# Ledger of designs, part 257: peptides against a protein of PDB entry 5JXT

Target 1, 319 residues: chain A of PDB entry 5JXT
Amino acid sequence: SLLPKKEINVYIGMSEMQVKWYQKILEKDIDAVNGAGGKRESKTRLLNIVMQLRKCCNHPYLFEGAEPGPPYTTDEHLIYNAGKMVVLDKLLKRIQKQGSRVLIFSQMSRLLDILEDYCVFRGYKYCRIDGSTAHEDRIAAIDEYNKPGSDKFIFLLTTRAGGLGINLTTADIVILYDSDWNPQADLQAMDRAHRIGQTKQVVVYRFVTDNAIEEKVLERAAQKLRLDQLVIQQGRAQVAAKAAANKDELLSMIQHGAEKVFQTKGAFGTMAEKGSQLDDDDIDAILQAGETRTKELNARYEKLGIDDLQKFTSESAYE

## One batch from the design tools (peptide; made by RFdiffusion4, then SolubleMPNN)

Design b2_p28_4_s4 (from b2_p28_4, 10 letters changed)
Fold by OpenDDE base, seed 4:
Structure b2_p28_4_s4 (fold): chain B 319 residues (1-319), chain A 28 residues (1-28)
Amino acid sequence: as target 1 above (319 residues)
Amino acid sequence: MMDELIEKADKEPIAKGIEESIKEREAA
């Protein structure tokens, strides 16, 4: 029988470089961030800020001029300048030692480009699929990864390209490097490994930048998923949650953690304490803290009814 | 809407070293 998947949110602090870029993004549009634009502030402007903040949470090298250079060479700076890469680098070593194989999902094809540089730099053998991958090349990559005795450790996928009904049950670890705004897309990604034919316990690690917009993206996705489940159970198909965040929700998401980011001169959390020098005990602590926070997050939404879940109030997340 | 924004974001300029690495992989 297929074992139930284990899902753990991994809350990761920003690197010093990420904090600096996160500050710059907020400062560039400070009037919009402070809500000073009022009725004149466009929803599109807020959505653009959200996208830039999400890029920053993924990797600062998604921005021109963030990389140290010239010379522009792949080195340890590719890892230590992004909190998610520091955790990924340690986690992948552990996973490989356990004889597991990994699917890594992102929303951003440009993040997969960074992850390819990382794989080459660390000597990890990998496959890649994104939205631009030709159908034939996609089949070839899947077949190469799934081949008995395949030496491919990592499969890099965009979440949407991974969503297209493929079987990757030869992997037992799923890393969601970022989250989709639609939680169903992430579930579909997990279901590539968590499917009939899987012989191992599937573990899903969802990376979440701590004290940043990604916490609110996750909360919104969890709320939507619970609402979708309750609507299906109650047969109330008409209560389709307004799929699009409103202006006030977007503003609240952008403002989340912004004050603390502006007050921070260095990195956040474990990244401030140890930087790139994370050991196995630090990873265990991060995973344990993540498991606790994941349970707390789920417990918050399990108690809510349809009417409560329809109200995205920033305040109801703190009561 | 969000998907279109992600696609737009993926077309924005990135770090030069990453851009060079992409070009090297495409040429191989």
Scores: peptide ipSAE 0.529, ipTM 0.934, DockQ to the pose 0.679
Fold by OpenDDE base, seed 3:
Structure b2_p28_4_s4 (fold): chain B 319 residues (1-319), chain A 28 residues (1-28)
Amino acid sequence: as target 1 above (319 residues)
Amino acid sequence: MMDELIEKADKEPIAKGIEESIKEREAA
């Protein structure tokens, strides 16, 4: 029988480099970040800030001039300059030792390019599919990954490409490197491994940059998912969750953790304490803390009715 | 809207070493 999937949000601190770039992104548009543009501020401008902050949370090398060089060479800096890569690097080593195989999803094809460099650098055999992958190449990659005795450990996918009904039940671990703005896209990604034919316990690790925009992206996604579930259960098909965040919601999301980011000299959380030298106990602590926070997040939204879930709970940007 | 922004973001300039690595993989 298919076991229920275990989902864990993995809350990860920014590296020092991510903090510096996060500050630069906020400073570049400081008037918009402070809400000084008022009613005249473009929603598109705010959405662009959100996207740049999400890029920063994923990897600073998604920006021109971020990488140290010349010479530009793949080295340990690819890992230690992004909190998610530090955790990923340790987690993949554990996953491999357990005899598991892993799907890694991202919204950003350019992040998959970084993950390819990482896979080559670590000697991990991988497959890749994104939105530009030809149909024939997609079939070939899936077949190569799923073949009996496949030596491909990792499958790199954009969440959109992974949503296309493919079967990847030969993997039992799913890493959502980032979250989709639509929680249904992430569920569809998980369902590539968590479906008929799976023989193992599927575990989903959702990477979330702590004290950053991604926490608010996650909260909004969780709220939307719960609302969608309640609407289906109550037969209220017309309660279309306002799919698009308003300007005030976007401002609140951008402002979340910004003050602490400006005050921070160096890295955040476990990245400040251990950096790239995370051990197995540090990973276990991160996973345990993540499991607790995941339960708390779910419990928060499970208690809310439709009318409550339709209200943006502006938790203060300063709490 | 967000999907269009992601697609736009994926076309923005990236770190030089990553760009070079992509070119090397495409040439192989």
Scores: peptide ipSAE 0.508, ipTM 0.930, DockQ to the pose 0.684
Fold by OpenDDE base, seed 2:
Structure b2_p28_4_s4 (fold): chain B 319 residues (1-319), chain A 28 residues (1-28)
Amino acid sequence: as target 1 above (319 residues)
Amino acid sequence: MMDELIEKADKEPIAKGIEESIKEREAA
């Protein structure tokens, strides 16, 4: 029998560079962030802000002119300038040492480019698939990863490209570097490792930037997932949750943690305390805290009925 | 691309994906 997945949200503080870029993004559109545009504020403008904030949460080098140079060289700065990379770097070392293999998913192909540079820098053997990967090259990459005795440790995938029914049961660890707005896309990504033919306990690490937009993306995704589960269970197919975030939801999401980000000098949380010098105890503490917060998040939504979940999509604009 | 991604992810009926994912999990 296939063992249930163990899913852990890993809450990660921003680096100093991420905080600076997050501040700059908010400052650039401060009138929109403050809701000063009211009903006239474009949904497209708010979506653009959300996208820039999500880029910042992933890696500051996703912005033009953010990468140190010239000369442009891959070095430790690629890691310490992004909280997720610091945690990823330590976690991958542990995963490799235990003889596991890992799928890393992102929404952003440009983040996969950064992860390729990282893999080369650390000497990790990898495969890559994204939305631009030709069908033949995709088959070749899957076969190379899945072959008996493959030296490929990491598979880098865009979440969408991973959704195409591929079997990657030769991996037992899944890292969601960022979350999809559609929780089903993330589930489909996890199910590349968690399916028939898997012989190990699948562990899913979902990276979430703490005190940032990504917490609200995660909460909204968890809410939608629970609502859809309840709709299926109750046969109420007509409760199509209004799939698109409204302007007030987007604004609330953008505002989440913004004040604290503006007040912060330097990095957040464990990144402020330890920076890139995380030890094994620090990683264990992050994972334990993440497991606790994951249980709390799930317990919050498990107690809610359909009517409560539908109201929360309207009232989450006021919390 | 990402804007289209968010819009598409926002527009996809989550219900169909869950039904398929539940069926795949029950068949596994």
Scores: peptide ipSAE 0.018, ipTM 0.373, DockQ to the pose 0.036
Fold by OpenDDE base, seed 5:
Structure b2_p28_4_s4 (fold): chain B 319 residues (1-319), chain A 28 residues (1-28)
Amino acid sequence: as target 1 above (319 residues)
Amino acid sequence: MMDELIEKADKEPIAKGIEESIKEREAA
């Protein structure tokens, strides 16, 4: 029988560079961040702020001119300037050592470009598929990855491009480098490895930038997923979750952790304490803390009924 | 310098998958 997936949210502090960029993104639109625009603030402006903050959470080099150079050389700076890369770098060493193979999903094709540079820098053999990948090249990449005795360790995928019915059961680890706004897209990504033909325990690591907008993206995704499950179970087709974030929800998401970000000098959490010098014990501590917080998050939403979940989509704008 | 870089980053296209996810949420 197929073993259940083990899903762990991995909460990761920002690097010093990420904190500086996150502060500057907030400062640029400080009037909008403070809600001073009120009802007059455009949804588009708030969405743009959300997108810049998500870019920052993924990697500061997603901003033009943020990469150190010239010369534009891939080096350790590619890793230590992003908290997620620091954790990824340590986690991939462990995954490789245990004889596992890994799917890495992101929403951002430009992040996959950074991950390709990283793979080349570390000497990891990889395949890539995104939304621009031709059909023939997609088939070739899948076949190359799934080939018996394939030396391809990593498959880099955009979540949406990876969602299209493909079998990647030759991988047993899934990393969601960032989360989709639709939790079903992430589930579909996981189901590339977690399906008939899988012989190993599938483990899913969801990276989440701690004390930042990504926590609220995760919470919203968890709320929606639980609501979708309850609607299916109760046969109540009419509970259209208000799928669109309203302006107040977007503002609350932008404000989440903003004060702490402004007060912070340097990096966050374990990134402040150890930076790129994370050891195996630090990774174990991050994974254990993540497993605990994941259980707590799930337990919070499992107790909520449909009516409560519908209210929380409205009331999480006031806390 | 940082402000100019952020302004430049705002002009960068949103990753298509994210833009599509936002549009899907706005249409729903």
Scores: peptide ipSAE 0.010, ipTM 0.395, DockQ to the pose 0.048; fails the geometry check

Design b2_p28_5_s1 (from b2_p28_5, 12 letters changed)
Fold by OpenDDE base, seed 1:
Structure b2_p28_5_s1 (fold): chain B 319 residues (1-319), chain A 28 residues (1-28)
Amino acid sequence: as target 1 above (319 residues)
Amino acid sequence: MGFQARPRAEDEPLPVPENLEELVKSAK
């Protein structure tokens, strides 16, 4: 029998470099961030801000001129300048030691480029598939990963490329490095490992930058997932149409944690306390805290009816 | 020789679906 997936949100503080870049993104469009553009502010501009903030949450080297160089060298700076990389680096060591194999999903192919550089730097053998990968090369990569005795530890995938119905049941760990706006895309990614032929407990680690836009992306995705489930259960197809992020929702998402980001000198949370010096106990604490917050998040949305789920409650932006 | 960081091209903007129906359709 296939064991149920264990999903854990891993809440990760920004590095000092991420905080500085997050501040710069907000400052560049401060009038839009403050809602000063009013009715004239375009939804497109707000979406662009959201995208830049999500890039920052993933890795500051997604911005031109952020990576130290020339010369551009892969070194420990690739890790310590992104909170998610610090946690990933520790987590992958554990995953490898336990004899597990891992799928890493991202929305961003450029982040996969960073992860390839990281894999080479750490000596991790990997496969890669993204949206540009030819069909034959996808098959070859899947077969190379899935073959008995494969030395490929990591599979790097864009979430979209992972959606293509592929079987990767030879992995038992899934890392969602970022979240899709559509929770169904992430579920489809998880279902690459959590499928017929899986013999292990599938564990999904969803990385979420704490006190940032990604918390609101996650909340919106959880809200949508619950709404989709209720719509399917109640046969009310008409309810689905209204949940495009409006300007006010996008603005609220952009504003979430922005004040704390502007007030912060240095890194956030455990990244401020330990940075790249996270030990095994720090990782256990992060995972345990994440498991608690995951249960709380799920419990919040499980109690909501369709009418409540249609209201984007911005109220959580100021707490 | 340090592994040279590859040129990192900007990802296309993640399509934010205009509505939940497009999200549900893109997931099928």
Scores: peptide ipSAE 0.049, ipTM 0.508, DockQ to the pose 0.144; fails the geometry check
Fold by OpenDDE base, seed 2:
Structure b2_p28_5_s1 (fold): chain B 319 residues (1-319), chain A 28 residues (1-28)
Amino acid sequence: as target 1 above (319 residues)
Amino acid sequence: MGFQARPRAEDEPLPVPENLEELVKSAK
């Protein structure tokens, strides 16, 4: 029988470089961030800010002129300049030592380019599929990954390209490097490993930048997932339609952690304390804290009814 | 031999769903 998947949100502090870039993004549009534009602030402008903040949470080298160079060289700076890369680097060593194989999903194809450079730098054998990958090349990559005795450790996928119904049950670990606004897209990504033919316990690690926009993206996705579940259970199809992120919700998401980001000199959390020098105990502590916060997050939404989930404005996120 | 980093092209805009329905439809 297929074992239930274990899902853990991994809350990760920003590197010093991420904090600096996050500050710059907020400062560039400070009037919009402060809500000074009022009713005149375009939803498009707020969405652009959210997109830039999500890029920053993934990797600062997603911005032009952020990567050191020319010459552009891959080195340890590719890792220590992004909190998610520091945790990924330690986690992948552990996963490989355990004889596991891993799917890494992102929404951003350029993040997969960074992850390719990382894989080459660490000597990890990988496959890649994104939106631009030809159909034949997708089949070839899947077959190369799934073949008996495959030496491919990592499969890099965009979450969307992973949506194509592919079977990757030869992997037992899933890393969601970022989250989709649609929790169903992430579930579909997990279901590439968590499917008929899986023989191992599937573990899903969802990376979440702590004290940043990604916590609110995650909360919104969890709220939506619970709402979708309740709608299915109660047969209330009409309820699902109304939850477009309004301007006030987007603004609240942008403002989340912004004050602390402005006050911070250097890195956040474990990145400030240990930086790239995380040991196995630090990783275990991060995973244990993540497991606790994941249970708390789920328990929060499990208690809410449809009407509560529909009225759930950003204000109730602070209670 | 130092691995030369690839030029970081512009990412396609993350599809921000305009509404929850589009978000559900894009998952099909």
Scores: peptide ipSAE 0.038, ipTM 0.559, DockQ to the pose 0.133; fails the geometry check
Fold by OpenDDE base, seed 5:
Structure b2_p28_5_s1 (fold): chain B 319 residues (1-319), chain A 28 residues (1-28)
Amino acid sequence: as target 1 above (319 residues)
Amino acid sequence: MGFQARPRAEDEPLPVPENLEELVKSAK
């Protein structure tokens, strides 16, 4: 029988560079962040802020002029300037040592470009598929990854491109480098490895930038997933969760952790304490803390009924 | 000597979704 997948949210502090860029993004639109625009603030402006903050959580080099250069060189700076890369770099070493193979999903093709440079820099053999990948090249990449005795360790995928029903059961680890707004897209990504023909325990690591907008993206995704489950269980197809966040929800998401970001000089959490010098014990501590917070997050939503989950889409804008 | 970064494709600026549904659709 297929073993149930283990899902762990990995909460990761921002690097110093991420904090500085996160501050700059907020400062650029400070009137909108402070709610000074009120009902007049455009939803488009708030959504743009959300997108920039999410880019910052992934990697600061997603911004023009953020990468050191010219000359543009791949070096340790590609890793230490993003908290997620620091954790990824340590996890991949462990995963490889265990004889596991890994799928890495992101919403951002430009992040996959960074991950390709990282794979080349570390000497990891990889495959890549995104939305621009030709059908023939997609088949070739899947076949190359899945072939018996494949030397390809990593498969880099956009969550969308990975969603297309492909079988990647030759991997047993899934890393969601970022989260989709639709938790079903992430589930579909996980199901590439967690499918009939899998012989190993599938483990899913979901990276979440701590004290940032990504926590609120995760909470919203968890809420929606629980609501979808309850709607299916109760046969109440008419509970169209209003999929569009209102302006107040977007503002609350942008404001989440913003004060602490403005007060912070340097990096956050374990990134401030250890930076790129994370050891195996630091990684174990991050994973254990993540497992605890994951259980707590799930337990919050498991106790809620449909009506409560619908209210929380409105009331989590007031706490 | 650092490995020269490969030219990253200029991802077309993700169209600013007018709403989270479009953000989700632009993520579909």
Scores: peptide ipSAE 0.030, ipTM 0.582, DockQ to the pose 0.145; fails the geometry check
Fold by OpenDDE base, seed 4:
Structure b2_p28_5_s1 (fold): chain B 319 residues (1-319), chain A 28 residues (1-28)
Amino acid sequence: as target 1 above (319 residues)
Amino acid sequence: MGFQARPRAEDEPLPVPENLEELVKSAK
């Protein structure tokens, strides 16, 4: 029988470089961040800020002029300048040592370019699929990865390209490097490894930048998923899930952690304490803290009815 | 083997998706 998947949110502090770029993004549009635009503030402008903040949470080198150079070189700076890369680098060593194989999903093809350079730099053999990958090349990459005795350790996928009904049950670890706004897209990504033919316990690590917009993206996705489940169970197809965040919700998401980011002169959390020098005990602590926070997050939504979930705003999560 | 500089995708203004669903479509 297929074992139930284990899902763990991995809460990761920003690097010093990420904090500096996160501050710059907020400062550039500070009037919008402070809500000073009022009724004149465009939803489009807020969505742009959200996207830039999400890029920053993934990797600062997603911004023009952020990567050190010229000359541009791949070195340890590719890792230590992004909290998620520091954790990924340690986690992948552990995953490889245990004889597991891993799917890494992102919303951003440009992040997969960073992950390819990382794979080359670390000597990890990988496959890649994104939205631009031709159908024939997708089949070839899947077949190469799934081949008996395949030496491909990592599969890099955009969450949506991975959504296309493919079977990757030869992997037992899933890393969601970022989250989709639609939790169903992430579930579909997990279901590539968590399917009939899987012989191992599937473990899903969801990377979440701590004290940043990604916590609110995750909360919103969890709320939506619970609402969708309850609507299906109750047969109430008429509950139009509010498809798009309103301006106030977007503003609240942008403001989340912003004050603490402005007050921070260095990195966050374990990234401030250890930087790139995370050991196995630090990883175990991060995973244990993540497992606890994941249980707490789920427990908030398990007790809520449809009416409560429809009224639940990001502000009421802290009361 | 030359480190090919990643083509810095010019910030082609990511078409600001008018809604989260278009944000979702444009990342395909």
Scores: peptide ipSAE 0.039, ipTM 0.563, DockQ to the pose 0.092; fails the geometry check

